# Ledger of designs, part 5: peptides against a protein of PDB entry 4PAS

Target 1, 39 residues: chain A of PDB entry 4PAS
Amino acid sequence: SVNQASTSRLEGLQSENHRLRMKITELDKDLEEVTMQLQ
Target 2, 39 residues: chain A of PDB entry 4PAS as posed
Amino acid sequence: SVNQASTSRLEGLQSENHHLRMKITELDKDLEEVTMQLQ

## One batch from the design tools (peptide; aimed at target 1 I24 L27)

Design b1_p11_6_s1 (made by RFdiffusion4, then SolubleMPNN; from b1_p11_6, 5 letters changed)
Fold by OpenDDE base, seed 5:
Structure b1_p11_6_s1 (fold): chain B 39 residues (1-39), chain A 11 residues (1-11)
Amino acid sequence: as target 1 above (39 residues)
Amino acid sequence: SLQELLEQLDA
């Protein structure tokens, strides 16, 4: 159904959003470590 | 921090 398709799309976007948020957090941590090493 | 920014986004 249309509702099922919409909910599945939303769940997919939510999972991707979570993945991206985790990735950017990881990159921020890496950047911080590099910054400390350059000081 | 980025963590704080992400928390603000979820608020």
Scores: peptide ipSAE 0.079, ipTM 0.614, DockQ to the pose 0.347
OpenDDE base, seeds 1, 2, 3, 4: peptide ipSAE 0.072, 0.076, 0.073, 0.056; ipTM 0.611, 0.612, 0.652, 0.613

Design b1_p11_6_s2 (made by RFdiffusion4, then SolubleMPNN; from b1_p11_6, 5 letters changed)
Fold by OpenDDE base, seed 3:
Structure b1_p11_6_s2 (fold): chain B 39 residues (1-39), chain A 11 residues (1-11)
Amino acid sequence: as target 1 above (39 residues)
Amino acid sequence: DLKKLLEELDK
């Protein structure tokens, strides 16, 4: 029970971490594109 | 560049 709750929470945090990493990469790409267009 | 840094973190 306690172990199941802990593992479920960890899996949720891992999936959110992955989502956030992908979003950061996307924003970095967008910033690069904007910077290039301003040159 | 940022993509490369994230890839290194996953190793």
Scores: peptide ipSAE 0.057, ipTM 0.586, DockQ to the pose 0.346
OpenDDE base, seeds 1, 2, 4, 5: peptide ipSAE 0.056, 0.056, 0.056, 0.055; ipTM 0.586, 0.586, 0.590, 0.586

Design b1_p11_6_s3 (made by RFdiffusion4, then SolubleMPNN; from b1_p11_6, 6 letters changed)
Fold by OpenDDE base, seed 4:
Structure b1_p11_6_s3 (fold): chain B 39 residues (1-39), chain A 11 residues (1-11)
Amino acid sequence: as target 1 above (39 residues)
Amino acid sequence: SLAELLRKLDA
C-alpha cells in the first residue's frame, strides 16, 4: 500500500541517517585524535 | 564536538 511504501521509505531514511551520524561522529573522533597527535 | 552538535540538532 501507499502507507507501507511511505513508512518503509521513512524507516530506510532514518536508518541511513543514523548510520551517517555514527560515521561522521567516528570521523570527527579520528580527526581529533590526528590533530592532537600533530600538536 | 561534532557529537555535541548532533545532539543539539536532535533536541
Scores: peptide ipSAE 0.098, ipTM 0.640, DockQ to the pose 0.321
OpenDDE base, seeds 1, 2, 3, 5: peptide ipSAE 0.090, 0.097, 0.090, 0.098; ipTM 0.633, 0.639, 0.633, 0.639

Design b1_p11_6_s4 (made by RFdiffusion4, then SolubleMPNN; from b1_p11_6, 3 letters changed)
Fold by OpenDDE base, seed 5:
Formats: structure tokens, C-alpha cells, sequence
Structure b1_p11_6_s4 (fold): chain B 39 residues (1-39), chain A 11 residues (1-11)
């Protein structure tokens, strides 16, 4: 149904959002470490 | 930190 498709898409977007938030956090830490090493 | 900001967003 249209409702099932909408809910499945939302769940997919939520999981991808979580994945991306974890990745950006990791990259932020890596950038901080590199910055410290260059100082 | 970014970690703290992301945590607060989920609360």
C-alpha cells in the first residue's frame, strides 16, 4: 500500500541518517587528530 | 563536541 511504501522509505531514511551521523562524527575526530599533529 | 551535539539532537 501507499502507507507501507511511505513507512518503509521513512525507516530507510532514518537508518541512513544514523549511519551518516556516525560517519561524520568519526571524520570529525580524525580531523581533530590531524590538526593536533600539524600544530 | 560534535558527538555531544548529535547526542542532544536524538534526545
Amino acid sequence: as target 1 above (39 residues)
Amino acid sequence: SLEELLRELDE
Scores: peptide ipSAE 0.081, ipTM 0.616, DockQ to the pose 0.337
OpenDDE base, seeds 1, 2, 3, 4: peptide ipSAE 0.073, 0.070, 0.070, 0.067; ipTM 0.610, 0.609, 0.611, 0.604

Design b1_p11_7 (made by RFdiffusion4)
Pose (drawn by RFdiffusion4):
Structure b1_p11_7 (pose): chain A 39 residues (1-39), chain P 11 residues (1-11)
Amino acid sequence: as target 2 above (39 residues)
Amino acid sequence: ELEEVEETLEE
């Protein structure tokens, strides 16, 4: 069952990867909008 | 690190 645990770990990390990439998308949008506001 | 970047942009 350590094999199934490893598979679940990978899937979880993939989900976490997506969550972080979505957050970067949002932050790139914030950087642009604040930069436009300041300039 | 992403939380710090967010806080910096909010400031």

Design b1_p11_7_s1 (made by RFdiffusion4, then SolubleMPNN; from b1_p11_7, 8 letters changed)
Fold by OpenDDE base, seed 4:
Structure b1_p11_7_s1 (fold): chain B 39 residues (1-39), chain A 11 residues (1-11)
Amino acid sequence: as target 1 above (39 residues)
Amino acid sequence: SLDELRQKLLQ
């Protein structure tokens, strides 16, 4: 149904949003470590 | 390492 397709798309976007937020947090931490090593 | 950072960026 249109509702099922919309729900599955929203769940996919929510999971990808969570993955991307976790990746940003990890990269921010890795960048901080590299920045401290270059000082 | 820079290689670990590159791997994290590409995943």
Scores: peptide ipSAE 0.048, ipTM 0.598, DockQ to the pose 0.191
OpenDDE base, seeds 1, 2, 3, 5: peptide ipSAE 0.046, 0.044, 0.046, 0.046; ipTM 0.596, 0.589, 0.598, 0.597

Design b1_p11_7_s2 (made by RFdiffusion4, then SolubleMPNN; from b1_p11_7, 7 letters changed)
Fold by OpenDDE base, seed 3:
Structure b1_p11_7_s2 (fold): chain B 39 residues (1-39), chain A 11 residues (1-11)
Amino acid sequence: as target 1 above (39 residues)
Amino acid sequence: ELDELRQQLLQ
């Protein structure tokens, strides 16, 4: 159904949003570590 | 640098 296709697309976008947020948090931590090593 | 990486992830 149109509703089932819309819900499956939303679940896919929610999982990708979570993945991207986790990757940003990892890169922020790696940058903090590099910044601390350069001080 | 970090802002460019964040922008690439949000595209």
Scores: peptide ipSAE 0.037, ipTM 0.535, DockQ to the pose 0.113
OpenDDE base, seeds 1, 2, 4, 5: peptide ipSAE 0.035, 0.034, 0.033, 0.030; ipTM 0.527, 0.525, 0.519, 0.446

Design b1_p11_7_s3 (made by RFdiffusion4, then SolubleMPNN; from b1_p11_7, 8 letters changed)
Fold by OpenDDE base, seed 3:
Structure b1_p11_7_s3 (fold): chain B 39 residues (1-39), chain A 11 residues (1-11)
Amino acid sequence: as target 1 above (39 residues)
Amino acid sequence: SLDELRQQLRA
């Protein structure tokens, strides 16, 4: 159904959003480490 | 590494 398709798309977008947020956190940590190494 | 994480974001 249209509602099932919309729900599945939303769940996919939510999972991708979570994945991207976790990657951003990892990038921030690595950037901090690099910054400290350059000092 | 930072570069590996950047590549994962682009994939």
Scores: peptide ipSAE 0.043, ipTM 0.548, DockQ to the pose 0.327
OpenDDE base, seeds 1, 2, 4, 5: peptide ipSAE 0.034, 0.033, 0.036, 0.027; ipTM 0.489, 0.526, 0.548, 0.537; seed 5 fails the geometry check

Design b1_p11_7_s4 (made by RFdiffusion4, then SolubleMPNN; from b1_p11_7, 9 letters changed)
Fold by OpenDDE base, seed 4:
Structure b1_p11_7_s4 (fold): chain B 39 residues (1-39), chain A 11 residues (1-11)
Amino acid sequence: as target 1 above (39 residues)
Amino acid sequence: SLDQLRQQLLS
């Protein structure tokens, strides 16, 4: 159904959003470590 | 900006 498709898409977007949040956090930490090493 | 995007995702 339309509702099922919309719900599935939303769940997919939510999971991807979470993945991207985690990746940004990891990259920010890596950048911080590199910055500290360069100081 | 990248910072703005980060804030949007983390909010």
Scores: peptide ipSAE 0.035, ipTM 0.526, DockQ to the pose 0.069
OpenDDE base, seeds 1, 2, 3, 5: peptide ipSAE 0.033, 0.034, 0.034, 0.034; ipTM 0.487, 0.494, 0.487, 0.518

Design b1_p11_8 (made by RFdiffusion4)
Pose (drawn by RFdiffusion4):
Structure b1_p11_8 (pose): chain A 39 residues (1-39), chain P 11 residues (1-11)
Amino acid sequence: as target 2 above (39 residues)
Amino acid sequence: ELDELREELDE
């Protein structure tokens, strides 16, 4: 069952990767919008 | 910093 645990770990890390990449997308938007507000 | 974080996520 350590094999199944490893598979679940990978899938969880893929989910976390997506969450972080979606947050980067948002932050890039924020950087642009604040940059436009400041300039 | 966000580009470095993208590179780290790719690794």

Design b1_p11_8_s1 (made by RFdiffusion4, then SolubleMPNN; from b1_p11_8, 6 letters changed)
Fold by OpenDDE base, seed 5:
Structure b1_p11_8_s1 (fold): chain B 39 residues (1-39), chain A 11 residues (1-11)
Amino acid sequence: as target 1 above (39 residues)
Amino acid sequence: SLEKLLKELEE
């Protein structure tokens, strides 16, 4: 159904959002470490 | 940390 397709898409987007947020946090941490080493 | 909080919310 249209509702099932919509809910499945939303769940997919929510999981991808979570994955991307974790990646951003990891990259921010790596950048901080590199910045500190260069100072 | 933010990372830890995000992991705690992971389903």
Scores: peptide ipSAE 0.043, ipTM 0.538, DockQ to the pose 0.126
OpenDDE base, seeds 1, 2, 3, 4: peptide ipSAE 0.040, 0.042, 0.031, 0.042; ipTM 0.540, 0.541, 0.512, 0.541

Design b1_p11_8_s2 (made by RFdiffusion4, then SolubleMPNN; from b1_p11_8, 5 letters changed)
Fold by OpenDDE base, seed 5:
Structure b1_p11_8_s2 (fold): chain B 39 residues (1-39), chain A 11 residues (1-11)
Amino acid sequence: as target 1 above (39 residues)
Amino acid sequence: SLQKLLEELDK
């Protein structure tokens, strides 16, 4: 159904959003480490 | 901060 397709897409987008947030956190940590090493 | 950045992404 249209509702099932919409909910499935939303769940997919929510999981992708979470994945991207975790990647941003990892990159932030790496950037901090590099910054500290350059000081 | 990272928290502030994430808050901006959620707007």
Scores: peptide ipSAE 0.075, ipTM 0.619, DockQ to the pose 0.363
OpenDDE base, seeds 1, 2, 3, 4: peptide ipSAE 0.066, 0.074, 0.069, 0.072; ipTM 0.616, 0.623, 0.621, 0.619

Design b1_p11_8_s3 (made by RFdiffusion4, then SolubleMPNN; from b1_p11_8, 5 letters changed)
Fold by OpenDDE base, seed 3:
Structure b1_p11_8_s3 (fold): chain B 39 residues (1-39), chain A 11 residues (1-11)
Amino acid sequence: as target 1 above (39 residues)
Amino acid sequence: SLAALREQLDA
């Protein structure tokens, strides 16, 4: 159904959003470490 | 990379 397709798409977007946020957090941590080493 | 992640986020 249209509702099932919309729900599945939303769940996929939410999981991808979470994955991307976790990767951004990891990169932010790595950037902070590099910044500290360069000071 | 950060650039690749930004590209995915804006897609």
Scores: peptide ipSAE 0.051, ipTM 0.611, DockQ to the pose 0.251
OpenDDE base, seeds 1, 2, 4, 5: peptide ipSAE 0.037, 0.044, 0.050, 0.044; ipTM 0.563, 0.583, 0.607, 0.546; seed 2 fails the geometry check

Design b1_p11_8_s4 (made by RFdiffusion4, then SolubleMPNN; from b1_p11_8, 5 letters changed)
Fold by OpenDDE base, seed 5:
Structure b1_p11_8_s4 (fold): chain B 39 residues (1-39), chain A 11 residues (1-11)
Amino acid sequence: as target 1 above (39 residues)
Amino acid sequence: SLQQLLEELDK
């Protein structure tokens, strides 16, 4: 159904959003480490 | 902060 398709898409986008947030956190940590090493 | 950046991303 249209509702099921919309729900599945939303769940997919929510999981991708979570994945991207985790990647941003990882990159932030790496950037901090590099910054500290350059000081 | 990272928290602020994530909050802006969710707007």
Scores: peptide ipSAE 0.075, ipTM 0.615, DockQ to the pose 0.316
OpenDDE base, seeds 1, 2, 3, 4: peptide ipSAE 0.071, 0.074, 0.073, 0.073; ipTM 0.611, 0.614, 0.615, 0.613

## One batch from the design tools (peptide; aimed at target 1 L31)

Design b1_p12_1 (made by RFdiffusion4)
Pose (drawn by RFdiffusion4):
Structure b1_p12_1 (pose): chain A 39 residues (1-39), chain P 12 residues (1-12)
Amino acid sequence: as target 2 above (39 residues)
Amino acid sequence: LEEKEEELEELL
């Protein structure tokens, strides 16, 4: 059952990766909008 | 992600 645990770990990390990439997308938008506001 | 958060904090 350590093999199934490893599979679940990978899937969890893929989910976490997507969460983080979505957050980068939002931050890039924030960086642009604040940059436009300041300039 | 942390680098982009720091860049945004510098701007604000």

Design b1_p12_1_s1 (made by RFdiffusion4, then SolubleMPNN; from b1_p12_1, 5 letters changed)
Fold by OpenDDE base, seed 2:
Order: sequence, then structure tokens, then C-alpha cells
Structure b1_p12_1_s1 (fold): chain B 39 residues (1-39), chain A 12 residues (1-12)
Amino acid sequence: as target 1 above (39 residues)
Amino acid sequence: LQEKQQQLEELQ
């Protein structure tokens, strides 16, 4: 149904959003480590 | 960045 297709698209976007948040957390940590090495 | 990530988790 149109509702099922909309729900599956939302779930895919939520999963991609979670993946991108985890990648931002990793890069934030890497930047903190680099910043500490430069001090 | 951590505060912005927490704010985003609270919205899901």
C-alpha cells in the first residue's frame, strides 16, 4: 500500500540518519584526538 | 558536537 511504502521509506531514512550520526561521533572523536596531539 | 547529537536522539 502507499502507507507501507511510506513507512519503509521512513525506516530507511531513520537508519541512514542513525548511520550518519555515528559517523559524526567518530569524526568528532578523531578531531578531539588530533586537537590534543597539537597542544 | 556531542550536545547536538544528544538533541537529535531525543527527537526520534
Scores: peptide ipSAE 0.025, ipTM 0.469, DockQ to the pose 0.049
OpenDDE base, seeds 1, 3, 4, 5: peptide ipSAE 0.025, 0.018, 0.020, 0.025; ipTM 0.465, 0.421, 0.467, 0.463

Design b1_p12_1_s2 (made by RFdiffusion4, then SolubleMPNN; from b1_p12_1, 4 letters changed)
Fold by OpenDDE base, seed 3:
Structure b1_p12_1_s2 (fold): chain B 39 residues (1-39), chain A 12 residues (1-12)
Amino acid sequence: as target 1 above (39 residues)
Amino acid sequence: LSEKEKQLEELK
């Protein structure tokens, strides 16, 4: 199942990419809150 | 299965 294995790997990478983008957004928000508290 | 059918199954 060469195509099935390749498709499953691509879908896994796409889901991980989405997860990482969401984590970046969360960290940006946390950084903003910390910055505001330091001012 | 024909040889062509075996090759097609390998690609799946």
Scores: peptide ipSAE 0.037, ipTM 0.480, DockQ to the pose 0.010
OpenDDE base, seeds 1, 2, 4, 5: peptide ipSAE 0.035, 0.037, 0.036, 0.038; ipTM 0.468, 0.495, 0.475, 0.477; seeds 2, 5 fail the geometry check

Design b1_p12_1_s4 (made by RFdiffusion4, then SolubleMPNN; from b1_p12_1, 6 letters changed)
Fold by OpenDDE base, seed 1:
Structure b1_p12_1_s4 (fold): chain B 39 residues (1-39), chain A 12 residues (1-12)
Amino acid sequence: as target 1 above (39 residues)
Amino acid sequence: LQEKLQQLEQLK
């Protein structure tokens, strides 16, 4: 039970970390495109 | 430009 709850929490945190990393990469690209359009 | 600005505003 405790190990399963810890594993499920870790998997949730890993999935959220991946989502956040993908969002950062999207935003860095969007900022680059905005910067290029302002030049 | 406008679509990218709108995408950035959704983070605030």
Scores: peptide ipSAE 0.035, ipTM 0.595, DockQ to the pose 0.107
OpenDDE base, seeds 2, 3, 4, 5: peptide ipSAE 0.034, 0.033, 0.035, 0.033; ipTM 0.599, 0.595, 0.597, 0.583

Design b1_p12_2_s1 (made by RFdiffusion4, then SolubleMPNN; its pose is not in this set)
Fold by OpenDDE base, seed 5:
Structure b1_p12_2_s1 (fold): chain B 39 residues (1-39), chain A 12 residues (1-12)
Amino acid sequence: as target 1 above (39 residues)
Amino acid sequence: LKEKLEQLKKEK
């Protein structure tokens, strides 16, 4: 149904949003480690 | 450091 397709699309976007937030947190930690090694 | 910089370059 149109509602099922809309729900599945929203769930996919929510999962991708979560993945991207986790990737930002990883990159922030990686930059902190590089910064500490350059001090 | 070198390995970490090469890892960051591979991340997309």
Scores: peptide ipSAE 0.034, ipTM 0.565, DockQ to the pose 0.271
OpenDDE base, seeds 1, 2, 3, 4: peptide ipSAE 0.034, 0.033, 0.032, 0.033; ipTM 0.565, 0.561, 0.561, 0.559

Design b1_p12_2_s2 (made by RFdiffusion4, then SolubleMPNN; its pose is not in this set)
Fold by OpenDDE base, seed 1:
Structure b1_p12_2_s2 (fold): chain B 39 residues (1-39), chain A 12 residues (1-12)
Amino acid sequence: as target 1 above (39 residues)
Amino acid sequence: LQKKLEELLKQK
């Protein structure tokens, strides 16, 4: 149904959003570590 | 440092 397709798309977007947020947090930590090593 | 910079560049 249209509702099932919309739900599956939302779940896919939510999982990708979570993945991207975790990647941003990892990169922020990695940049902080690099910054501390340059000081 | 250098290894960490190389790891960050590979993550693009």
Scores: peptide ipSAE 0.047, ipTM 0.606, DockQ to the pose 0.292
OpenDDE base, seeds 2, 3, 4, 5: peptide ipSAE 0.045, 0.045, 0.047, 0.047; ipTM 0.601, 0.601, 0.604, 0.604

Design b1_p12_2_s3 (made by RFdiffusion4, then SolubleMPNN; its pose is not in this set)
Fold by OpenDDE base, seed 5:
Structure b1_p12_2_s3 (fold): chain B 39 residues (1-39), chain A 12 residues (1-12)
Amino acid sequence: as target 1 above (39 residues)
Amino acid sequence: LQKKLEELRKQK
């Protein structure tokens, strides 16, 4: 149904949003490690 | 340092 397609699209966007947030946190930690090595 | 910079450049 149109509702099932909309729900599956929303769940896909929610999972991608979570993945991107985890990647930002990893990159922030990686930049902190690089910054500490430059001190 | 260099290895970590290469890892960061590979992250897409």
Scores: peptide ipSAE 0.036, ipTM 0.546, DockQ to the pose 0.308
OpenDDE base, seeds 1, 2, 3, 4: peptide ipSAE 0.034, 0.034, 0.034, 0.035; ipTM 0.542, 0.542, 0.540, 0.544

Design b1_p12_2_s4 (made by RFdiffusion4, then SolubleMPNN; its pose is not in this set)
Fold by OpenDDE base, seed 5:
Structure b1_p12_2_s4 (fold): chain B 39 residues (1-39), chain A 12 residues (1-12)
Amino acid sequence: as target 1 above (39 residues)
Amino acid sequence: LQEKLEELKKQK
């Protein structure tokens, strides 16, 4: 039970880490588009 | 430009 709770917590943190990395990539592209419009 | 800036401000 303790090991299962620890594994499920780790999987949740790994999924959130992946989501946040994808969000950073999206924001970098969005900032590039804004930068191109300011040139 | 302005629309894209408002989209960025809404992102959390």
Scores: peptide ipSAE 0.037, ipTM 0.569, DockQ to the pose 0.282
OpenDDE base, seeds 1, 2, 3, 4: peptide ipSAE 0.036, 0.036, 0.035, 0.036; ipTM 0.564, 0.565, 0.558, 0.564

Design b1_p12_3 (made by RFdiffusion4)
Pose (drawn by RFdiffusion4):
Structure b1_p12_3 (pose): chain A 39 residues (1-39), chain P 12 residues (1-12)
Amino acid sequence: as target 2 above (39 residues)
Amino acid sequence: TEEERNERIEEL
């Protein structure tokens, strides 16, 4: 059952990866919007 | 994309 645990770990990390990448997309939008506001 | 973002941040 350590094999199934490893599979679940990978899937969880893939979910976390997506969450982080969606956050970077949002932050790139924030960077642009604030930059436009400042300039 | 990460390098371009860092460049933009450094410019600011």

Design b1_p12_3_s1 (made by RFdiffusion4, then SolubleMPNN; from b1_p12_3, 7 letters changed)
Fold by OpenDDE base, seed 5:
Structure b1_p12_3_s1 (fold): chain B 39 residues (1-39), chain A 12 residues (1-12)
Amino acid sequence: as target 1 above (39 residues)
Amino acid sequence: RLEELQQRLAEL
């Protein structure tokens, strides 16, 4: 149904949003580590 | 380590 397709698309976007947030947090931590190594 | 960060950025 149109509602099922819309729900599955929203769930996909929510999972991708979560992935991207976790990736940003990981990159921020790795940049902090590199910054400490350059001091 | 910098090359790994660049790869991880390309995967966004």
Scores: peptide ipSAE 0.106, ipTM 0.694, DockQ to the pose 0.059
OpenDDE base, seeds 1, 2, 3, 4: peptide ipSAE 0.098, 0.100, 0.097, 0.103; ipTM 0.686, 0.691, 0.686, 0.691; seed 4 fails the geometry check

Design b1_p12_3_s2 (made by RFdiffusion4, then SolubleMPNN; from b1_p12_3, 7 letters changed)
Fold by OpenDDE base, seed 5:
Structure b1_p12_3_s2 (fold): chain B 39 residues (1-39), chain A 12 residues (1-12)
Amino acid sequence: as target 1 above (39 residues)
Amino acid sequence: RLAERLRRLQEL
């Protein structure tokens, strides 16, 4: 149904949003570790 | 360690 397609699309966007947030947190940590190694 | 961390930052 149209509702099932809309819910599956929303779940896909929610999972991608979560993945991107986890990637930002990883990059922030890697930047901190690089900064600490340059001190 | 530093070179690997720099690579990860470049990959986004």
Scores: peptide ipSAE 0.130, ipTM 0.742, DockQ to the pose 0.061
OpenDDE base, seeds 1, 2, 3, 4: peptide ipSAE 0.130, 0.127, 0.125, 0.127; ipTM 0.742, 0.739, 0.738, 0.738

Design b1_p12_3_s3 (made by RFdiffusion4, then SolubleMPNN; from b1_p12_3, 9 letters changed)
Fold by OpenDDE base, seed 4:
Structure b1_p12_3_s3 (fold): chain B 39 residues (1-39), chain A 12 residues (1-12)
Amino acid sequence: as target 1 above (39 residues)
Amino acid sequence: RLAELQKRLAQL
């Protein structure tokens, strides 16, 4: 079904969006730690 | 620590 393919694609994009947001938060924390060590 | 940051960047 076109609707099933669209739903599965949206769920895939939502899961990837969540993964990327978590990765940004991790990298921001790592950059804070690196910045603190360079001071 | 920089090497671990580089590893995490490669996982994007």
Scores: peptide ipSAE 0.123, ipTM 0.718, DockQ to the pose 0.055
OpenDDE base, seeds 1, 2, 3, 5: peptide ipSAE 0.116, 0.115, 0.110, 0.120; ipTM 0.711, 0.709, 0.702, 0.729

Design b1_p12_3_s4 (made by RFdiffusion4, then SolubleMPNN; from b1_p12_3, 5 letters changed)
Fold by OpenDDE base, seed 5:
Structure b1_p12_3_s4 (fold): chain B 39 residues (1-39), chain A 12 residues (1-12)
Amino acid sequence: as target 1 above (39 residues)
Amino acid sequence: AEEERKKRLEQL
């Protein structure tokens, strides 16, 4: 149904959003470690 | 460091 397709799309977008936020958190940590090593 | 990091992440 249209509702099932909409729900599955939302779940996919939510999982991808979570993955991207985790990756941003990792990259920000790596940037902080590099910045501390250069000071 | 941690509180500054947290503030940067809350803006995303």
Scores: peptide ipSAE 0.075, ipTM 0.626, DockQ to the pose 0.113
OpenDDE base, seeds 1, 2, 3, 4: peptide ipSAE 0.073, 0.069, 0.069, 0.072; ipTM 0.612, 0.610, 0.611, 0.618; seed 2 fails the geometry check

Design b1_p12_4 (made by RFdiffusion4)
Pose (drawn by RFdiffusion4):
Structure b1_p12_4 (pose): chain A 39 residues (1-39), chain P 12 residues (1-12)
Amino acid sequence: as target 2 above (39 residues)
Amino acid sequence: LSSTVHLPEVHD
């Protein structure tokens, strides 16, 4: 069952990767919008 | 600017 555990770990990390990449997309938007506001 | 994120828990 350690094999199944490893599979679940990978899937979880893929989910976490997506969550982080979506947050970076949002932050890039924020950086642009604030930069426009300041300039 | 500041920002935070809460990471989902990974289960084995």

Design b1_p12_4_s1 (made by RFdiffusion4, then SolubleMPNN; from b1_p12_4, 8 letters changed)
Fold by OpenDDE base, seed 4:
Structure b1_p12_4_s1 (fold): chain B 39 residues (1-39), chain A 12 residues (1-12)
Amino acid sequence: as target 1 above (39 residues)
Amino acid sequence: LSYSIELPPIIP
């Protein structure tokens, strides 16, 4: 159904959002380390 | 200079 396709798509987007947020957090940590070394 | 990021809350 349209609802099942929409919910599956939303769940996929939510999962990808979570993955990307974790990656951003790791990059933020790496940036903090580099920033600390450059100060 | 210090750099930080802030992400918006996840919409459930």
Scores: peptide ipSAE 0.114, ipTM 0.677, DockQ to the pose 0.084
OpenDDE base, seeds 1, 2, 3, 5: peptide ipSAE 0.111, 0.109, 0.109, 0.113; ipTM 0.680, 0.671, 0.674, 0.679

Design b1_p12_4_s2 (made by RFdiffusion4, then SolubleMPNN; from b1_p12_4, 4 letters changed)
Fold by OpenDDE base, seed 2:
Structure b1_p12_4_s2 (fold): chain B 39 residues (1-39), chain A 12 residues (1-12)
Amino acid sequence: as target 1 above (39 residues)
Amino acid sequence: LSFTVELPEVVP
């Protein structure tokens, strides 16, 4: 149904949003670690 | 030096 396709698309966007948030947190940690090594 | 990125929540 149109509703099922819309729900599956939203779930895909939510999962990708979560993945991107986790990746940003990882990159922030890596940047902090590099910054500490340069001090 | 860390930067916080506030990302908008995908509300259902």
Scores: peptide ipSAE 0.051, ipTM 0.603, DockQ to the pose 0.106
OpenDDE base, seeds 1, 3, 4, 5: peptide ipSAE 0.050, 0.044, 0.044, 0.048; ipTM 0.600, 0.592, 0.569, 0.591

Design b1_p12_4_s3 (made by RFdiffusion4, then SolubleMPNN; from b1_p12_4, 6 letters changed)
Fold by OpenDDE base, seed 4:
Structure b1_p12_4_s3 (fold): chain B 39 residues (1-39), chain A 12 residues (1-12)
Amino acid sequence: as target 1 above (39 residues)
Amino acid sequence: LSYSVELPEIVP
């Protein structure tokens, strides 16, 4: 159904959003560590 | 130099 396609797409976007947020958090931590080492 | 990222919850 249209609702099943919409919910599956939303779940895909939610999982990708979570993955990207986790990746940004890791990069933020790595940047903080590098910044601390340069100071 | 300080840097931090705050990300809003866009798609819960």
Scores: peptide ipSAE 0.082, ipTM 0.627, DockQ to the pose 0.090
OpenDDE base, seeds 1, 2, 3, 5: peptide ipSAE 0.078, 0.078, 0.077, 0.080; ipTM 0.621, 0.623, 0.619, 0.623

Design b1_p12_4_s4 (made by RFdiffusion4, then SolubleMPNN; from b1_p12_4, 6 letters changed)
Fold by OpenDDE base, seed 4:
Structure b1_p12_4_s4 (fold): chain B 39 residues (1-39), chain A 12 residues (1-12)
Amino acid sequence: as target 1 above (39 residues)
Amino acid sequence: LSYTVELPPIVP
């Protein structure tokens, strides 16, 4: 159904959003370490 | 010079 397809798409986007946020957090940490070394 | 990342809240 349209509702099932929409729900599955939303859940997929929510999981991808979470994954990307975690990756950004790791990159932010790496950037902090590099920044500290450059100070 | 320092850099930070701020992310908006997760939409429930």
Scores: peptide ipSAE 0.081, ipTM 0.616, DockQ to the pose 0.083
OpenDDE base, seeds 1, 2, 3, 5: peptide ipSAE 0.078, 0.077, 0.076, 0.078; ipTM 0.614, 0.614, 0.614, 0.619

Design b1_p12_5 (made by RFdiffusion4)
Pose (drawn by RFdiffusion4):
Structure b1_p12_5 (pose): chain A 39 residues (1-39), chain P 12 residues (1-12)
Amino acid sequence: as target 2 above (39 residues)
Amino acid sequence: AETLEELREELD
């Protein structure tokens, strides 16, 4: 069952990867919008 | 922006 645990770990890390990439997308938007506001 | 690019590289 350590094999199934490893598979679940990978899937969870893929989910976390997506969450973080979505947050980078949002932050890039924020960087642009604030840069436009400041300039 | 550089920090976000470095973070993209670490995630890859």

